# Ledger of designs, part 62: peptides against a protein of PDB entry 5OK6

Target 1, 215 residues: chain A of PDB entry 5OK6
Amino acid sequence: ELPGLDSQWRQIENGESGRERPLRAGESWFLVEKHWYKQWEAYVQGGDQDSSTFPGCINNATLFQDEINWRLKEGLVEGEDYVLLPAAAWHYLVSWYGLEHGQPPIERKVIELPNIQKVEVYPVELLLVRHNDLGKSHTVQFSHTDSIGLVLRTARERFLVEPQEDTRLWAKNSEGSLDRLYDTHITVLDAALETGQLIIMETRKKDGTWPSAQL

## One batch from the design tools (peptide; made by RFdiffusion4, then SolubleMPNN)

Design b2_p15_6_s3 (from b2_p15_6, 9 letters changed)
Fold by OpenDDE base, seed 3:
Structure b2_p15_6_s3 (fold): chain B 215 residues (1-215), chain A 15 residues (1-15)
Amino acid sequence: as target 1 above (215 residues)
Amino acid sequence: MERLEAPVESLKFVK
């Protein structure tokens, strides 16, 4: 059973716990397709429960580029394509209206950037490869706030690098050259790494030389 | 392990 229309509006749109509440790092927020949300707004603001304006189940289908991996389409814009709701508000809407069968929620985390918090809708997907086998990649997601050190550790783990083996990272830039990631303490954001970017893990040779030094 | 000295430096691999 649906709550009263005014109660729904207040619960979801209020400034304290609703859509406009302050972001807190580490919290989960959820994407709602904009047209559905606008239909819901029209429904609850209409003052009646007329089925002609009833929004039906939440359906985020238009936000997905595929229904297998449930990846988001690229270039979606908050306020145009989707609305962000805190977990409590999302769960209320799902409880009231349901979610399209088989469709997963689009959950994202609030991250803390210098001076601001934001919902990280698009984590960075990096293509990790070894210098000597560029054809075998591992796609791994990272937060913009993750360190290059984490990227390096992740690469080492994925490629089963032994602790005694020495490794370093290169990022292929837009010009086709490689930028060596010297500082492992900077973030993915600081290094300006982007989704789909190739990250090359170089392993030091047993003779103590680096493969890249031979080029 | 290598001591990584500074922020990112560009390198172009030439074969």
Scores: peptide ipSAE 0.132, ipTM 0.780, DockQ to the pose 0.082; fails the geometry check
Fold by OpenDDE base, seed 4:
Structure b2_p15_6_s3 (fold): chain B 215 residues (1-215), chain A 15 residues (1-15)
Amino acid sequence: as target 1 above (215 residues)
Amino acid sequence: MERLEAPVESLKFVK
């Protein structure tokens, strides 16, 4: 059931679970397309529940680049293209107005960066490959706050690497050369890894030598 | 930082 307009405004904007609440690392937030949200604002601020400004179902279609994988368009800007709502506020809006048929919610996580919390709208999608089989890739999503160690473990798992096999990572840089990701304790952000970047997992040879050392 | 200037594809040929 749709609550009163003032109640809606308080729940979404000023409530304990409202848009302006502090960000907390690990929490889920959701994207709402800006035009829809502005229409909702106009509706609830108008004071007439029967107003022609009724926003209808939430529709984030313009935020997606495709309706198959439901990937976000690149370069979306908070406050211009979308607004961010905490999970509770999002669920209220969905319960009140519904979500466009077949459209998934756009859920993102709060991450802890140096000196600030941020909703990570664009996690890093890395292209993982083995050094000896570049044609077989695994695309895996990581947070900017994830460690290189996690990337390495994930690569080992995806490629079913045996525990006794020693592996290390290389990142293909913008110049086309390879930078070794030596320190596994730094983050994806610290390593300046970007979406679509090729990450090569090198496996140590049985003779104890590295394939790359022969180049 | 260790950098390898060789093409990525060159790793495939190391036996």
Scores: peptide ipSAE 0.243, ipTM 0.838, DockQ to the pose 0.816
Fold by OpenDDE base, seed 5:
Structure b2_p15_6_s3 (fold): chain B 215 residues (1-215), chain A 15 residues (1-15)
Amino acid sequence: as target 1 above (215 residues)
Amino acid sequence: MERLEAPVESLKFVK
């Protein structure tokens, strides 16, 4: 059952728990397609529950590039293509209006950047490979705030590297050469890693030498 | 940062 229109507006638009609330790192926020949200605003502001401005179920179809992997289109802009809602507000709207059948929610996390919090709409997808088998890649999603150390650990796990094996990472740069990701404490953002970038895990030889040292 | 001025493919030939 739909609450009163004024109640709906207060639950979703308020500055304490709604759309205008401060971002907090680690919290989940959800994308809502802008036209639907504007239709909802018009509906609740109109004061007539039986109005022809009823928005219907939430449909984010225009935000997706495909309905197989449910990846977002590139270049979407907050306030133009979508609005962001905290989890509580999103769940209210879904309970009141429903979500298009078969369509997943678009959940994103708040991350801490220097001097700001941001909903990370586009995490980084890296192509992880071993130096000696470039044809076998693992695509893994990382936050811009994840450390290079996490990327390395993830690569080791995906390739089933034994604890005693020593490994390090290289990033293929725009010039086609390799930049060593030496400092494992910096973030993906600090290292300027981008979606689709090839990350090579090099394994140290038994003799203590690195394969790359022979090039 | 250490930079390797070699094609990525060259690494696979180093045993």
Scores: peptide ipSAE 0.265, ipTM 0.862, DockQ to the pose 0.810
Fold by OpenDDE base, seed 1:
Structure b2_p15_6_s3 (fold): chain B 215 residues (1-215), chain A 15 residues (1-15)
Amino acid sequence: as target 1 above (215 residues)
Amino acid sequence: MERLEAPVESLKFVK
């Protein structure tokens, strides 16, 4: 059952727990398609619960590029294509209006950058491969704030590398060559890694030599 | 920054 229109507005838009509340690192926020949200605003501000402005169920279809992996379209802009709601507000709207059948929620995390906090709408998907088997890839999602060390650990785990094996990462650059990711303390953002970028894990040989040294 | 100028595919042949 829908609560009163004024109650809905206060619950979703109030500065303490609503859309305008401060971002906090690690919290989940959700995308809502802009036109739906504007329709909802018009509905609750109209003062008539039986108004023809009823927004219906939340439908984020226009934000997705596919209904298989539910990936977002590229180049979406906050305030133009979508609004961001904190988890509590999102769950209220879903409980009141429903979510289009089969659609997953678009959940994103707040990340901490040096000067600001933001919802990371587009985390980085890296293509992880081994140097000697480029045909076996793992696509893994990372935050821009994740360290290269985490990328390396993740690659080691995915490829079942034993603890005693020494490994390092290379990133395929725009020129088609490889740049070594030797500093494991910098972030994905600092390394300027992008979605779809190939990351090669090189494993040191038993003789102590690196495969790349032979090229 | 260490850069390997060889094409990525060249690594495939290193065992």
Scores: peptide ipSAE 0.199, ipTM 0.813, DockQ to the pose 0.801

Design b2_p15_6_s4 (from b2_p15_6, 7 letters changed)
Fold by OpenDDE base, seed 1:
Structure b2_p15_6_s4 (fold): chain B 215 residues (1-215), chain A 15 residues (1-15)
Amino acid sequence: as target 1 above (215 residues)
Amino acid sequence: MERLEAPVSSLAFVE
């Protein structure tokens, strides 16, 4: 049922559509645990389909910190812990070998940075709150390339803010103070926002004053 | 950059 070993190698490693394929912004790539991938390479390069080097099902368990939310471990390194494959190659491998039961694929997007494309393995998770209800947070994932404007719009949507209500964002900094995110055109990266960072949405009062101005 | 030195919790008491 498996394709020929040479065919597998060409499909996955082919420079036009395989692992070495150029990155394109917005495309999906997938993480494969490094040891599994190396085992697969050894298998297909060995020339014997009945070899004891058969890799079995894809198992990315060692890349996850939990099996509830399926979050990645911190500090994983490409080429050491995992290999990145384009969607087509990933789907071929899953079709041929299967994926560990109950384990989700690790899908990531290509982002555009200045003069380089990169698979964003670790998007930023921000904790969104309203200024007057700090106990109710919404955790939302953003790309480093997303604008502060998108963060603001997302916060407004999550908190069901009416169109006529004015809002603005504050970020809790490492010193415990709040920095206003007044430029909505800069990116999450430019604003140096980090995973787990608290972002406070302030709503303007009906009298036209800001709550923060009273502090 | 506008910085608010007050603790985050202070905002919770302002409606």
Scores: peptide ipSAE 0.316, ipTM 0.892, DockQ to the pose 0.777
Fold by OpenDDE base, seed 2:
Structure b2_p15_6_s4 (fold): chain B 215 residues (1-215), chain A 15 residues (1-15)
Amino acid sequence: as target 1 above (215 residues)
Amino acid sequence: MERLEAPVSSLAFVE
């Protein structure tokens, strides 16, 4: 059931708990397609609940690249393509208007970057492979704030590496060569890793030598 | 930073 128009506006746009609330690391925010949101604004600002400006159910279709994996289109811009709402506000809108049938919510996390909080709309998807089996990849999503150590641990887990096996990572760079991710304490952002980038897990040989050292 | 100039595929053949 829809609350009063003024109540809707206050609930969603309230600077303390609504759209303009401060970002907090780890919190979930949701994307709302900009045109729908603007239609909603027009509706609630119009003062007539019976108005022809009724926005209907939330429809984020234009934000998706496909309806199979529900990937976001690349290059979407906040304020132009979508609006970000905190979880509470999103859930209110969904409860009031509904979400288009079959569409998943577009949930994203607030991350802590140096001196700024940001909703991470585009986490990094890395292609993890073993050095000796480049044809078998695991696509894994990481935050820009995740450490290279986490990437390494994740790679070890995905490839079922035994604890006694020593491993390290290489990133294929834009020039086609490999940069060793030797510092496991830096972040994905610090390492400038990008979506679709190939990350090679190298396993130390039983003789104690590294495969790469022989090249 | 350590950089390996060899192609990625070269690693597959060293073991």
Scores: peptide ipSAE 0.304, ipTM 0.904, DockQ to the pose 0.792
Fold by OpenDDE base, seed 3:
Structure b2_p15_6_s4 (fold): chain B 215 residues (1-215), chain A 15 residues (1-15)
Amino acid sequence: as target 1 above (215 residues)
Amino acid sequence: MERLEAPVSSLAFVE
């Protein structure tokens, strides 16, 4: 079932379809734990399929901070902690070696930034709350390329806001004050929103005034 | 950028 070692190397490392393949927006890439990948490299470069360098099944356990939600550890670095592979290459490796039982693949999307394509390893997780019920939060994941408008629409949906109700967003900044996200066309990246940041949805009062205007 | 200096908790008690 395992291809020849040279064939494996060509399929995974070849720049046309492998690790060095050009990024394309919207495509899926997968993380592979660096030590496993290096072991695989040593195995296929060794030329002996029966060698003691066999990497075994893919195991990304060290990349996860928990085995409940399978969230990545913070601060992982490409080339140091993990390698990124395009979907085709990932699926080949999984078919050849398997993936650790019960462990999900770490799939990420290529996003388009102003001057570059990048695999978005860490999408932004925002804490959405209503101004009048700060104790009930919804954690929602967004791309850095998503608009503030999408964040607002998502908040409205999660809190079951009726179409006729007027709402706006505030972001709690590092100083503990609130910055109003008045431009809904800018991105999460442009607004410099970060994972774990509190986003407050304010609902306009029936009298047409904003609660925040009274503070 | 419009900034609100009041504590976030203060918003909960306006209405």
Scores: peptide ipSAE 0.318, ipTM 0.893, DockQ to the pose 0.742
Fold by OpenDDE base, seed 5:
Structure b2_p15_6_s4 (fold): chain B 215 residues (1-215), chain A 15 residues (1-15)
Amino acid sequence: as target 1 above (215 residues)
Amino acid sequence: MERLEAPVSSLAFVE
């Protein structure tokens, strides 16, 4: 049974545990389509549970570019296309109204940037390849806050590189040349890596030379 | 940052 309309409003819109609560790094938040949320607000503020303003089940269809991989559309804007709710508030709304059949929740993590905490709606998807086998790629998702070291370790794992093999990364830049990612302590954000960018893992030769040194 | 002024394909042909 749905709780009272005033109780719904207080549970979802409060500044301590609801929509306006402070962001905390590592926590999960969820996207809710803006029009549905506004309809819900109108419903609970109206004070009549039998009102024609009943929002129905949560439907995030307009946020997705596809219903196969459930990728978000590019360029969505908080407050215009969607609102963000903490996990507890999201789960309340789902329990009260349901989620459209077949749609997954849109879960995102709070990340800590130098001067701000942010829900990372669009993490970075990198295309990982080996320098000598460009036809075999792995698309891997990373946070902007992940280190280049993590990207390198991930590449090594995906390509089954042995511990004794030395590797390093190159990023294909906008000019079509390669920039070496030699500082493994900086983040994906610091390196300005973007979704769809090609990252080449170079493996050192047994003679101690690098393939790229010949170019 | 070290920049390699060569196409990605050039690296693929290095033994």
Scores: peptide ipSAE 0.300, ipTM 0.901, DockQ to the pose 0.806

Design b2_p15_7_s1 (from b2_p15_7, 7 letters changed)
Fold by OpenDDE base, seed 1:
Structure b2_p15_7_s1 (fold): chain B 215 residues (1-215), chain A 15 residues (1-15)
Amino acid sequence: as target 1 above (215 residues)
Amino acid sequence: ERIVVSDEELEAWSK
């Protein structure tokens, strides 16, 4: 059963877990398709629960590129294409109206950037490869706030690198150059890594030489 | 450290 319209409005817009609450790093927020949300606003502001303005189930279909991997379309804009809700508000709306059958929730995390918090709608997808097998990639998502050290550890884990093996990363640039990611304490953002970028893990040879010396 | 590498050199390195 749906709560009263005024109660719904207060819970989602003005509640402690409302849309306008401050962002906090590490919290989960959810995307709601803008037209659905506007329809919901019109419904609850209209004061008639039996009105023809009933929004129906949440349907985020227009936000997805595909229904296989459930990737978001590129270039979506907050306030134009979608609204962000805190986890509690999202769960209320889903419990009241339902989510379209088969669609996953679009969950994103708040990240801490210099001077601001932001919901990271588009994490960075990197293509991790080994220097000696560039054709076999592992696509892994990273936050812009993740360290290069985490990228390296993740690559080592995915490629089952032994603890005693020494490894380092190279980023392939669009112009064909390789930049060595030597500082493992900087972030993905600081390194200006982008979605779809090839990240090459180089493993040191047993003789102590680096394979890149042959480039 | 930046290395300029052609696609051919990179492919050869991967073999």
Scores: peptide ipSAE 0.408, ipTM 0.924, DockQ to the pose 0.933
Fold by OpenDDE base, seed 2:
Structure b2_p15_7_s1 (fold): chain B 215 residues (1-215), chain A 15 residues (1-15)
Amino acid sequence: as target 1 above (215 residues)
Amino acid sequence: ERIVVSDEELEAWSK
């Protein structure tokens, strides 16, 4: 059952618990397509539940580039293409209006950057490979705030590297160079890693030499 | 540490 229009507005737009609430690192927020949200605003502000302004179910179809992997289109802008809602507000809207059949929610996390908190709409997708099999990649998403150490641990896990094996990472650059990711304490952001970038996990040889010494 | 490599060199290294 739909709550009263004023109640809906207060639940979703209330600055303490709604759209205007402060961001907190690690919290989940959800994307809502802007036109749907504006239609909802018009509906609840109109004061007539029987109005032709009823927004229908949430449909985020225009935000997706594909319906297979449900990847977002590139270059979407907050306030223009979508609105961000905290989890509670999103769940209310879904409960009241439903979500288009088959569409997943677009959940994103709040991250803490050096000077700001933001919802990370576009995490970094890295192509993880082994030095001895560059053609076999694993695409893995990372936050810009994730450490290079996490990237390395993730690569080791994906490639089933034994604990006693020494490994290190290289980032392939577009200009045809490899940069060694020596410091594992810096972030993906600090390392300037980008979506689609090839990250090579090098495994130390049994003789104690590194394969990259042959490059 | 930066190494300049061609795609051919990387492919050869991967064998």
Scores: peptide ipSAE 0.414, ipTM 0.927, DockQ to the pose 0.911
Fold by OpenDDE base, seed 5:
Structure b2_p15_7_s1 (fold): chain B 215 residues (1-215), chain A 15 residues (1-15)
Amino acid sequence: as target 1 above (215 residues)
Amino acid sequence: ERIVVSDEELEAWSK
């Protein structure tokens, strides 16, 4: 059952727990398609529950690039294409109106950047490969705030590298160069890694030499 | 550390 229109407005459009709530690192926020949200605003502001302005189920179809991987379209803009809601507000709207059948929620995390918190709508997708099999990639998503150390650990796990094996990373640049990711404490952002970039995991040889010495 | 490498050299390294 839908709560009263004023109650809906107070739950969703407030500065403490709703849309205007301050961002906090690590919290989940959800994307809602802008036109649906505007229709909902008009409905609850109209004061008539039987109004033709009833928004129906939440439908985020226009935000997705495909219905297979449920990837977002590139270049979506907050306030133009979507609004961001904290988890509590999102769950209220879903409970009241429903979500379009088969669509997943678009959940994103708040990240802490040096001077700002933001909802990370577009995490970085890296192509992880081994130096001896560049054609076999594992696509993995990382936050811009994730460390190179996490990228390395993730690569080791995906390739089932034994704990005693020594490994390091190289980033392939578009210019035809490899940059060694030596510092494992810097972030993906600091390393300027981009979506679709090839990250090569090199494994040290048994003789103690690195394969890259032959390049 | 930066290494300049051609696609051919990378492919050869991968074999």
Scores: peptide ipSAE 0.404, ipTM 0.925, DockQ to the pose 0.915
Fold by OpenDDE base, seed 3:
Structure b2_p15_7_s1 (fold): chain B 215 residues (1-215), chain A 15 residues (1-15)
Amino acid sequence: as target 1 above (215 residues)
Amino acid sequence: ERIVVSDEELEAWSK
């Protein structure tokens, strides 16, 4: 059952669990398609629960590029294409109006950047490969706040690298050059790694030489 | 450390 219109507005816009709630690192936030949200705003501000402005079920269809993997379209902008709601507000709206059948919620995490928190709508998808098999990539999602050390560990795990094998990473640039990711303590953001970027894991030879010495 | 390498050189290295 729907609560009163004023109660809905207060809960979602002005409440402690509203959209203006301070971001906290590690918390989940949810995307709501902007047109639906604006329709909801008009509905609750109109004061008539039986009005033609009823928003219906939450429908985020326009935010997805596919209905199989439910990947977001590229280049979506907060405030233009979607709004962000904290988990409590999202769950209220879903309980009141429902979510379109078959659509998953668009859940994202708050990340801590040097001076600010933000909801990470687009985590970085890296193409992990081995130096000796560049054609076999593993696409793995990382936060911008994840360390290069985590990327390396993830690559080692995906390629079943034994603990005694020595490995290092190279980032392929768009111009074709390779930059060695020597500092494993910097973040994906600090290394300026981008979605779709090829990350090459080089394994040291048994003779102690690096394959890249032949480049 | 940066290595300038062509796609052809990378492909050859991968073989």
Scores: peptide ipSAE 0.416, ipTM 0.928, DockQ to the pose 0.924

Design b2_p15_7_s2 (from b2_p15_7, 6 letters changed)
Fold by OpenDDE base, seed 3:
Structure b2_p15_7_s2 (fold): chain B 215 residues (1-215), chain A 15 residues (1-15)
Amino acid sequence: as target 1 above (215 residues)
Amino acid sequence: ERIVVSDEQLAAASA
């Protein structure tokens, strides 16, 4: 059963579980398509439960690039294309109005950046390759807060690298240059890695030389 | 460390 309109407004917009509550690192937030959310606002502010302003089921279709991988469109802007809700508020709206059949929720995590907490709407998708097989990529998502050490470990795991094999990473820049990712303690953000960027895992040769030394 | 490498050089070193 739908709660009263004033109760819906207070539950979603205000209070400890509302849209304006402080962000906390590690918490889940959800995207709601802006047009639907504005329709809901108009409905609950109108004071008439039987009004023609009833929003219907939540439909995030316009936020998705595809219905296969459910990737978000690029360049979506908070407040223009979508609204962010904490998990409790999202679950209330889904319980009251439903979610469009077959659509997954758009769940994102709060991350801690220097001097700010942010909902990470766009994790970094890196293309991991081996230096000796550049044509075979593994696309892996990372948080901006993940370390280069995690990227390296993930690459080693995906390529089934033996523990005794020495490896290091290179980032391919848009200008065609390679930057060595030698500091494994910095973050993906600190390294300025971007979505779609090629990350090359170099494996040390049995003779103790690096393949890149021949470049 | 930054290396300026052509795609051809990278492919050749990877072979």
Scores: peptide ipSAE 0.256, ipTM 0.832, DockQ to the pose 0.889
Fold by OpenDDE base, seed 2:
Structure b2_p15_7_s2 (fold): chain B 215 residues (1-215), chain A 15 residues (1-15)
Amino acid sequence: as target 1 above (215 residues)
Amino acid sequence: ERIVVSDEQLAAASA
């Protein structure tokens, strides 16, 4: 059932549990298209439930690049294109108004950066390849806060590398250079890895030599 | 550690 308009406003905009609440690492937040949210604000502030300002179901269509993979458009800006709501507030709005049929929720995680919490709207998509098969990439999403060690473990898992096989990572730069990702304890952010970047997993040869030593 | 590698060299090392 749809609550009273004042109750809706207080529930969603309440600074303790609503849109204005502090970010906490690991929590889920959801994107809501800005125009819909503004229409909802106008509706609940108008005080008339029968008004022509009824927002209808949540429709995030304009935030997506495609309806196949449901990837977000690049360059979306908080407060301009979308608003962020904590999970509780999102679920309330969905329960009250519904979500457009077929659209997935746009769920994102709060990450802890050195000086700030942030909702990670755009995780890093890396192209994982083997040194001996550069043509077969696996696209995998990582948080900026994920370690290079996690990237390496993920690559080993995706390529079914045996535990006894020794592996290491290289990042291909746009300039054609390769940077060895030696320190596995630094983050994806610290390594300055970018979406679409090729990450090469090198496997040590049985003779104990590295393929890259021949370069 | 940074190495400068041509696409040809990288392809050759991959072979």
Scores: peptide ipSAE 0.277, ipTM 0.845, DockQ to the pose 0.874
Fold by OpenDDE base, seed 1:
Structure b2_p15_7_s2 (fold): chain B 215 residues (1-215), chain A 15 residues (1-15)
Amino acid sequence: as target 1 above (215 residues)
Amino acid sequence: ERIVVSDEQLAAASA
């Protein structure tokens, strides 16, 4: 049953558990398309449950670049294109109004950056490749807070690298240069890695030489 | 360590 309009407003917008609640690292938040959310606001503020302002089911279609991979469009702005809701509030809205059939929720995590907590709407998508097969990329999402060590481990796993094989990473720059990612303890953010960037996993040769030494 | 690599060199190292 749909709660009373005032109860809906309090549940979603209250400062303690609603949209305005403090961000906490590791928590899930969800994107709601702005137009739908504004329609919902108008509906619940209008005080008439039978109002023509009923928002219908949540439809985030305009936020997606495609309905295949369900990637977000680039350049979306909070407050303009979407609203962020904590998991509890999102689940309430979905339970009350439904979500468009076949459309996945847009779940994102709160990350802790040096000075702020932020919902990471755009995780970094890296193109992982092997030095000897540059034509076969594996796209993998990473948080800006993930370590280079995690990127390396992930690359090793994806390429089925044996534990005894020694590997290291290179980031390809736009100008064609390669920067070696020496420090595995720094984050993706610290390394300034960007979405779409090619990350080359180099495997040490059996003779103990590195392929890159021939470049 | 930064290396300047042409696409050709990178392809050759991949062979």
Scores: peptide ipSAE 0.281, ipTM 0.841, DockQ to the pose 0.881
Fold by OpenDDE base, seed 5:
Structure b2_p15_7_s2 (fold): chain B 215 residues (1-215), chain A 15 residues (1-15)
Amino acid sequence: as target 1 above (215 residues)
Amino acid sequence: ERIVVSDEQLAAASA
């Protein structure tokens, strides 16, 4: 059952717990397609529950690049293509109007950058490879705030590297060079890693030499 | 540390 229109507006658009609430690191926020949200606004502001402006179920189809892995389209802009809602507000809207059948919610996390908190709509997708099998990549998403150490641990896990094996990372750059990711405490952001970038995990040889020493 | 390598050199070092 739908609550009163004024109640809907207050629950979703308020500055304390709704759309305008302060961002908090680690919280989940959800994307809502802008056109649907604007129609909802018009509906609840109109004051007539029987209005032709009824938004129907939430449909985020236009935000997705594909319906296989439900990736977002590139270049989406907050306020133009979508609205961000905190989890509570999102769940209210879904409970009231429903979500289009088969569509997953578009959940994102608030991250803390040095001077700002923001919802990380686009995590960094890195292509992880082994030095000895450059053609077999594993695409893994990382936050800009994740450490290079986490990238390395993730690579080791994906490639089933034994604990006693020594490994290090290289980032392939656009100029065809490799930059060694020496400091594992810096973030993905600090290392300026980009989506689609190849990250090479080098494993130390049994003889104690590094494969890259032969380059 | 930056190493300038070709894809061929990478493949060769990996062999």
Scores: peptide ipSAE 0.256, ipTM 0.833, DockQ to the pose 0.810

